# Ledger of designs, part 166: peptides against a protein of PDB entry 2YKT

Target 1, 231 residues: chain A of PDB entry 2YKT
Amino acid sequence: SRSEEMHRLTENVYKTIMEQFNPSLRNFIAMGKNYEKALAGVTYAAKGYFDALVKMGELASESQGSKELGDVLFQMAEVHRQIQNQLEEMLKSFHNELLTQLEQKVELDSRYLSAALKKYQTEQRSKGDALDKCQAELKKLRKKSQGSKNPQKYSDKELQYIDAISNKQGELENYVSDGYKTALTEERRRFCFLVEKQCAVAKNSAAYHSKGKELLAQKLPLWQQACADPS

## One batch from the design tools (peptide; made by RFdiffusion4, then SolubleMPNN)

Design b2_p20_8_s2 (from b2_p20_8, 6 letters changed)
Fold by OpenDDE base, seed 1:
Structure b2_p20_8_s2 (fold): chain B 231 residues (1-231), chain A 20 residues (1-20)
Amino acid sequence: as target 1 above (231 residues)
Amino acid sequence: MDPYADVTEEKAKEALEELE
């Protein structure tokens, strides 16, 4: 029946969230943590490289003929520091605004969805059972009427059961339909949250890249000409 | 609006209690 099919669809939505979405989200979080760790590793390695560059700048500054190149090397290291600071801000946001929040939500969501599905199933079954009961009673009544010498005695009751069945059928269909909409809304909310948080991460990432581009674009021409302009 | 408003710690507990 239409109601039965809609019921199956509703259950499948909840099942998909619990068995596909949430496990995938946990994996996503894990991959995010790995990515964060790798970026932190890059940061650490870069620090060592640019610290060594500063040392080269110190040597240039101590020279008689290359002092100005020392300043250039220091500027290169400083620009890197500023870019790195921006990256660290992005990473903090990535951790605090995405990963942590997703972890909290996914942990709570399993219990919530299980309870929500159970409630839906219980109420759906209750309505279904009530409908089945009315249908069974109507069938019994019809059998009694057929065997009776006065079938007209049961006509009013038959009409009452027919009306009750119609009403209960409608109620069941509406309930299941609403249940399906609710389930789809629950699924959508989860994806929306992910999208919104990922958008925030994207904005922060864009800021990092923009800042780096600006700083390098400003300084690179100066650095490129430094060897051609002896002091 | 928090799309996960229903799964926040406080609301999730309340919702679970209502569902039990």
Scores: peptide ipSAE 0.226, ipTM 0.672, DockQ to the pose 0.059
Fold by OpenDDE base, seed 3:
Structure b2_p20_8_s2 (fold): chain B 231 residues (1-231), chain A 20 residues (1-20)
Amino acid sequence: as target 1 above (231 residues)
Amino acid sequence: MDPYADVTEEKAKEALEELE
């Protein structure tokens, strides 16, 4: 029946969220944590590299013939420091605004959706059973009427059951239809939250890249000229 | 507006209690 098919679709939406979306989201969070850890590793390794560059700058500053190149090397290290600070801010936001929030939501969502599906199934079954009962009673009544010498005695009751069946059928169809819309809305909310949080991360990432580009664009011409133009 | 407003800890707990 139409109601049975829509019921199956509704259950499948909830099952898809619980069995596909949420596990995939947990994996996404795990991959995000791995990515964060790797970026922290890059940060640490970069610090060592540019600290060594500062040491080269110190040696240049102590030299008789390359003193001005010491300042260039220091500027290179300083620009890196500023870029790194921006990266750390981005990573903090990535952790606190994306990973932590998604982790909290996915943990709560498993229990919530399980309960929501159970409630829907219970109410759907209750309405279905009530309809079936009413249909069965009508069938019994019709059998009695056919065997009776006075069928008119049952006519009013038959009409009452027909009306009740029609009402219960309509209620069941409406309930299942609303249930399907609700399930789809639940799915959409989850994707929307993910998209919105990822957009925030993307904006922060863009700010990091922009700051790095600006700093390097400002200084690179000066550094490129340093060997040809001794001060 | 939080799309997960219905799955906050408080609301999720309330929903579970209502559904059980």
Scores: peptide ipSAE 0.222, ipTM 0.674, DockQ to the pose 0.059
Fold by OpenDDE base, seed 4:
Structure b2_p20_8_s2 (fold): chain B 231 residues (1-231), chain A 20 residues (1-20)
Amino acid sequence: as target 1 above (231 residues)
Amino acid sequence: MDPYADVTEEKAKEALEELE
């Protein structure tokens, strides 16, 4: 029946969230943590590199013939420091606004979805059972009428059961339809949350890249000419 | 407790209505 098909679809939505979405989200979080760790590693390695660059700048500043290049090297290291600071801020946001929040939600979601599905199933079954009962009673009544000397005696009651069946069928169909919409809404909310949080990450990432681009674009021409300028 | 209660049903509903 149409209602049975829609019921199966509804259950499948919940199952898809529970068995596909949430496990995939857990994996996404895990991959995010790995990515964060790798970027932290990059930051650490970069610090060592640019500290060494500062040392080269110190040596240039102490030289008789390359003093001005010392300032250039210091500027290069300073720009890098600013870029790395922005990266660290982005990483903090990535952790706190995306990973932590997703982790909290995914841990709670299994219980919630299980309860929601169970509630739907219980009510769907209740309505289905009530419909089945009415159909069975109508069948019994029709059998009695066929064996009766006065079938007209049962006509009014037959009409009542027909009406009741029609109403209960409509109620069941509506309930299952609403249930399906609800399930789809639940799925959408989860994706929407992910998209929104990823948008926040994207904004922070854009800020990081923009700042880096700006700083380098400003300074690079000065650095490029430094060796051509006679000290 | 709905872990996605902070996600407005309205946004989700509006999007479903656009799909219908």
Scores: peptide ipSAE 0.247, ipTM 0.724, DockQ to the pose 0.277
Fold by OpenDDE base, seed 5:
Structure b2_p20_8_s2 (fold): chain B 231 residues (1-231), chain A 20 residues (1-20)
Amino acid sequence: as target 1 above (231 residues)
Amino acid sequence: MDPYADVTEEKAKEALEELE
């Protein structure tokens, strides 16, 4: 029946969220944490590299013929420091605005969805059972009427059961329809939240890339000319 | 407790209306 099909669809939405979306979201969070850790590792390794570059700049500054190149090397290290600071800000946002919030939601969601599905199933079954009972009573009444010498005695009761069945069928269909809309809304809210948080991350990432581009664009021509200029 | 209670249903409703 239409109601049975829509009921199956409703249950499948909840099952898809619980069995596909949430596990995938947990994996997404885990991959995000791995990415964050790797970037932190890059930050640490880069610090060592640019500290060594500063040391080369110090040696240049101590030389008789390469002093100005020392300043260039220091500027390169300073630009790196500024870019790295922007990266750290982006990483903090990535952690606090996306990973932490998603982790909190996914941790609570299993219990919530289980309860929501159970509530829906309980009420759907209750309405279905009431309908089945009414249909069974009508069937019994019709059998009794067929065996009776006075079938007109049962006509009013038959009409009452037919009306009751129609009303209960309509109520069940409406309830299942509303349940399906609710389930789809639950699914959409989860994707919407993910998209919104990812947009915030994208904005912060754009700021990082923009800052790096601006700093390098400002200084790179100067650095490229440094070796061509006479001492 | 609804973990997504802070997510407004308005955007979700608009999309559902397009399916009808």
Scores: peptide ipSAE 0.264, ipTM 0.721, DockQ to the pose 0.264

Design b2_p20_8_s3 (from b2_p20_8, 7 letters changed)
Fold by OpenDDE base, seed 1:
Structure b2_p20_8_s3 (fold): chain B 231 residues (1-231), chain A 20 residues (1-20)
Amino acid sequence: as target 1 above (231 residues)
Amino acid sequence: MNPYADVTEEKALEALKELE
């Protein structure tokens, strides 16, 4: 029946969220944590590299003929420091605005979805059972009427059961329909939240890349000319 | 409590528009 099909679809939406989306989201969070750790590792390694570059700049500044190149090397290290600060801001956002919030939601969602599905199933079954009962009673009444010497005696009761069945069928169909819409809305909310949080990360990532591009574009021509200019 | 009760499609769409 239409109601049975829609009921199965509704249950499948909840099951898909619980069995596919949430496990995949947990994996996504785990991969995100790995990515965060790797970027933190890059930060640390880069610091060592550019600290060593500063040391080279110090040596140039102490030299008799390469003093101006010391300033160039210091500028290179300083630009890196500024770019690194932007990366750290991006990482904080990545952690606090994406990973932490997704982790909090996914932790709570299993319990919520289980309860929501159970509530839906319980009410759907209750309405279905009530409908089945009325249908069974009508069937019994019709059998009794067919065997009776006075079938007209049961006509009013038959009409009452027909009306009750119609009303209960409509109520069940509406309930299941609303349940399906609700389930789809819940699924969409999960994806919307992910999109929203990923957008926040993307914005911060764009800021990081923009800042790096800006700083390097300003300084690189100066650095490229530094060796051509006499001291 | 629904963990996503506060999530709206409007917010997600707004976030996308800020990136465009």
Scores: peptide ipSAE 0.294, ipTM 0.841, DockQ to the pose 0.912
Fold by OpenDDE base, seed 4:
Structure b2_p20_8_s3 (fold): chain B 231 residues (1-231), chain A 20 residues (1-20)
Amino acid sequence: as target 1 above (231 residues)
Amino acid sequence: MNPYADVTEEKALEALKELE
């Protein structure tokens, strides 16, 4: 029946979220944590490198003939510091606004979805059973009427059961239809949340890249001329 | 409790618009 088909579709949506989406989301979070760790490693290594560059700048500043190159080296290190600060902000956002929030939701969602599906199944079955019962009673009544010397005695009851069946059928169809819409909405909310959080991360990432590009574009021509220009 | 009860399509669309 149409209601049975829609019921199966509804259950499949919940199952897809539980068995496909949430496990995939957990994997996504795990991959995100690995990515974060790698970027943190880059940050640490970069700090050591540019601290060493500062030391080279200090030596240049102490020299008799290379003092101006000390300033260039310091500027290079400072630009890196500013870029690094933007990266740290991006990483903080990545951790706190994406990974942590997704992790919290995915852990809670397993219990929620199980309960939601169970509730839906219980109510759907209850309505279905009530419909089946009315249909069975109508069938019994019709059999009694056919064997009776006075079939007209059962006419009013037959009409009542027909009306009840029609109403219960409509209620079941509406319930299953609403259930399906609800399930699809729940699926969409999960993707929407992921998109929203990725957008937040993307903004912070864009800020990091833009700042780096701007600073380097401004300073690089000056640094390139430092050895050619007389002091 | 639905962990996504506060999530709306509108918020997601707004987030996308801010990237454009």
Scores: peptide ipSAE 0.301, ipTM 0.839, DockQ to the pose 0.941; fails the geometry check
Fold by OpenDDE base, seed 3:
Structure b2_p20_8_s3 (fold): chain B 231 residues (1-231), chain A 20 residues (1-20)
Amino acid sequence: as target 1 above (231 residues)
Amino acid sequence: MNPYADVTEEKALEALKELE
């Protein structure tokens, strides 16, 4: 029946969220944590490299013929420091605004979805059973009427059952339909949240890249000219 | 409690617009 099909669809939506979306989201979070760790590693390694560059700048500053190049090397290291600070801010946001929040939601969602599905199933079954009962009673009544010498005696009661069945059928169909819409809405909310949080990350990432581009664009021409300028 | 009860499509769309 239409109601049975819609019921199966509703259950499948919840099942998809529970068995596909949430596990995939957990994996996404795990991959995010791994990515964060790798970027932190890059940060640390880069610090060592540019600290060594500063040392080269110090040596240049102490030289008789390359003193001005010391300033250039220091500027290069400073620009890196500023870019790195921006990266750290991005990573902080990535952790706090995406990973942590997704982790909190996904952890809570398993229990919620299970309860929501169970509630839906219980009510759906209750309505279905009530309908089946009325249908069974009507069938019994009709059999009794056919065997009776006075079938007209049962006509009013038959009409009552027909009306009851119609009403209960409508109620069941509406309930299941609403249930399906609700389930789809719940699925959409999960994706919407992911999109929202990923957008925040993208914005912060863009800021990092923009800052780096701006700083380097400002200084690079100066650095390129440094060796051509007389001491 | 629904952990996504406060999530709206509107908010998601707004977030997308900020990237444009």
Scores: peptide ipSAE 0.299, ipTM 0.843, DockQ to the pose 0.906
Fold by OpenDDE base, seed 2:
Structure b2_p20_8_s3 (fold): chain B 231 residues (1-231), chain A 20 residues (1-20)
Amino acid sequence: as target 1 above (231 residues)
Amino acid sequence: MNPYADVTEEKALEALKELE
């Protein structure tokens, strides 16, 4: 029946969220943490590299013929520091605005969805059982009427059952329909949240990349010129 | 409690617009 099919669809939506979406989201979070860790590692390694560059700058500054190149090397290290600071800010945002919030939601969602599905199933079954019972009673009544010497005695009661069946059928259909819409809405909310949080990450990432590009574009010509200038 | 009860499509769309 239409109601049975829609019921199956509703259950499948909840099951898809619980069995596909949420596990995938957990994996996404895990991959995000790995990515964060790797980027933190880059930051640490970069610090060592540019600290060593500063040392080279110090040596240049102590030289008789390369003093100005010392300043260039210091500037290179400073620009790097600024870029890394932007990266760290991006990572903080990535952690706090995406990963943490997704973790909080996914942890709570398993229990919620299970309860929501169970509630839906219980009520759907209750309505279905009530309908079935009413249909069964009508059938029994009709059998009694056929065997009776006065079938008209049961006419009013038959009409009452017919009306009750119609009403219960309508209620069941509406309930299942609403349930399906609700389930789809819940699914959409999960994706919407992910999109929203990923947008925040994208903004922060863009800021990081822009800052780096700007700083390097500004300084690189100067650094290149320093090598061409006479001492 | 629904952990996504406060999530709306409108908010997501707004977030996308800010990236454009």
Scores: peptide ipSAE 0.297, ipTM 0.839, DockQ to the pose 0.930; fails the geometry check

Design b2_p20_8_s4 (from b2_p20_8, 8 letters changed)
Fold by OpenDDE base, seed 1:
Structure b2_p20_8_s4 (fold): chain B 231 residues (1-231), chain A 20 residues (1-20)
Amino acid sequence: as target 1 above (231 residues)
Amino acid sequence: ANPYADVTEERAEQALKELE
């Protein structure tokens, strides 16, 4: 029936969230933590590299003929420091605004969804059982009427059951329909939240890349000029 | 309580708009 099919669809939505989405989200969070760790590793490694570059700049500054190149090397290291600051801001956002919040939600969601599904199932079954009962009673009444010498005696009761069945059927269909819409909304909320938080990360990532591009574009011509005449 | 009770389509759309 229409209501039965829609009921199955509703249950499948909840099950998909619980059995597919949430486990995948947990994996996504885990992969995100790995990515964060790797980026932190890059930060640390880069610091060592550019600290060594500063040392080269110090040597140039102490030289008799390469003093100006010392400033260039210092500028290169400083630009890196500024770019690194932007990266750190991005990483903080990545951790605090995406990973932490997703983790908090996914930990709570299993229990919530289980309860929500159970509540829906209980109410759906209750309405279904009530409908089935009325249908069964009507069937019994019709059988009794067919065997009776006075079938007209049961006509009013038959009409009452028919009306009750119609009303209960409509109520069940509406409930299941609303349940399906609710389930789809819940699924959409999960994806919307992910998109929202990923957008925040993307914004911060864009800022990082933009700042790096800006700083390097500004300084690179100057550095290239300094290298044009080593004598 | 629903962990996503406060999530709306509007918020997601706003987040996308801020990227553009």
Scores: peptide ipSAE 0.351, ipTM 0.863, DockQ to the pose 0.874
Fold by OpenDDE base, seed 5:
Structure b2_p20_8_s4 (fold): chain B 231 residues (1-231), chain A 20 residues (1-20)
Amino acid sequence: as target 1 above (231 residues)
Amino acid sequence: ANPYADVTEERAEQALKELE
């Protein structure tokens, strides 16, 4: 029946969220944490590298013939520092605006979805059982009427059951229909939230890349000519 | 409580707009 089909669809939406979306989201969060850790590692390693570059700049500054190259090396290290500051800001956003919030929601969602599905199933079954009971009673009444010497005695009751069945069928269909719409809305909310948070991360990532591009574009020509100019 | 009760399509659209 239409009601049964829609009921199955409704259950499948909830099951898909619980068994596919949420586990995948947990994996997404885990991969995000790994990515964050790797970037933090890059930041640390880069610090060591550019600290060593500063040391080379110091040596140049102490030389008699390469003093100006010391300044260039210091500038290179400084630009790196500024770029890393932007990266750190991006990472904070990545952690706070995406990973943490997704983790909080996914942790709570299992219990919520289980309860929501059970509530829906309970009410759907209740309405279905009531309908089945009414249909069974009508069938019994009709059998009794067929065996009776006075079938007209049961005519009013038969009409009453027919009306009740019609009403209960309509109520069940409406309930299941509303349930399906609700389930789809819940699924959409999960994806919408992910998109929303990913947009925030993308904005901050763009800022990081833009800042790096601007700083390097400003200084690179100066650095490139440094060795061509005799002291 | 629904963890996503406050999520609306409007918010998602706004987030996308801010990215552009």
Scores: peptide ipSAE 0.364, ipTM 0.876, DockQ to the pose 0.860
Fold by OpenDDE base, seed 3:
Structure b2_p20_8_s4 (fold): chain B 231 residues (1-231), chain A 20 residues (1-20)
Amino acid sequence: as target 1 above (231 residues)
Amino acid sequence: ANPYADVTEERAEQALKELE
C-alpha cells in the first residue's frame, strides 16, 4: 500500500542518517584532526627553517659588504612569522568551530535518531493496528449480516465501521507522510550544518591565503632589487 | 534533544553568501 511504502521510505531515511551519514561524518572529523596535526607539523618545521634564515641574516648584518642583505633576510623571516600567525588563527578556528562542534553533534545524534525512529515506529504501528482492527470487525459484521435473516439490522453499524476505517486510513497516511517529510528535513539539517561550518573554514582559509599573498606581494619587489645589486 | 534543531536552511545559505 501507499502508506506502507511511505513508511519504508521514512525508516530508510533514518537508517541512512544513522548508518551512512553519521559514520561518514565521524570519519570526516577524524580526517580533519589528522589534517590539523599535519599542518601543525608543517608549522613547527617551518619555524626551524626560518629561524635558521634569521641566523643567516645576522651573519650578513655583521658582514662588511652585505649588511643591507641582512635586513632583507630579516624581513623575509618576519613575513613568514606573520603568515604563520594567520595560519595558526585559521587552525584554531578549524578546530573550535568545525571539528569540535561536529564531534559534539555526531555524538549526540545517535541517541536522538534512535529514539526518534522508535517513536515514529511505535505510533505508526499503533495507528496501523487500529486500522486493521476496524477492518477485521467490519469483515466479521458483514459475514454475520450475510447469514442473518434480517441484514438491515446491521446496516448502521456497517456504515460506522466504514467511516471509521476511512478516517483511520487518512490519519495513518497523513502521519506517515509527515513522518517522511520530517525525516528528510532532519537529513537536510545535518548536511546544512556541515556546509555552514565548512563555509566558515573556507572563509578563514581564504583570509590566510590572502594575507600571505599580500605580504609577499608587498615585499618581494624590494627583495628582488637587493638581489639585482650583488656588487 | 535534537542536536540539529537550531539548524536552518537559511543559515546555510547565509554562510554561502559570505564566501562570495
Scores: peptide ipSAE 0.362, ipTM 0.860, DockQ to the pose 0.886
Fold by OpenDDE base, seed 2:
Structure b2_p20_8_s4 (fold): chain B 231 residues (1-231), chain A 20 residues (1-20)
Amino acid sequence: as target 1 above (231 residues)
Amino acid sequence: ANPYADVTEERAEQALKELE
């Protein structure tokens, strides 16, 4: 029946969220944490590299013929520091605005969805059972009427059952329909939240990349000039 | 409680607009 099919669809939505979306989201979070860790590692490694570059700059500054190149090397290290600071800010946002919030939600969602589905199923079954019962009673009544010497005696009662069945059928259909809409809405909310948080990450990432590009674009010509100067 | 109760499509759309 229409109601039965819609019921199955509704259940499938909840099951998809619980069995596909949320586990995938957990994996997404885990991969995000790995990514964060790797980037943190890059930051640490970069620090060592550019600290060493500073040392080279110091040596240049101490030289008699390469003093100005020392300043260049220092500038290179400073630009790097600024870029890394931006990266760290991005990572903080990545952690706080995406990973943490997703983690909080996914941890809570399993219980919620289970309860929501159970509630829906219970009510759906209750309505279905009530309908079935009413249908069964009508059938019994009709049998009695057929065997009776006065079938008209049962006519009013038959009409009552017919009306009741109609009402219960309608109620069940509406309930299941609403349930399906609700389930789809819940699914959409999950994706919407993910998109929203990923947008925040994208914004911060863009800022990081833009800052880096800007800084390097400004300084690189100067550094190149220093290398090209006759000496 | 629904952990996504406050999430709306409008918010997501707004987030996208902020990237433009």
Scores: peptide ipSAE 0.365, ipTM 0.865, DockQ to the pose 0.872

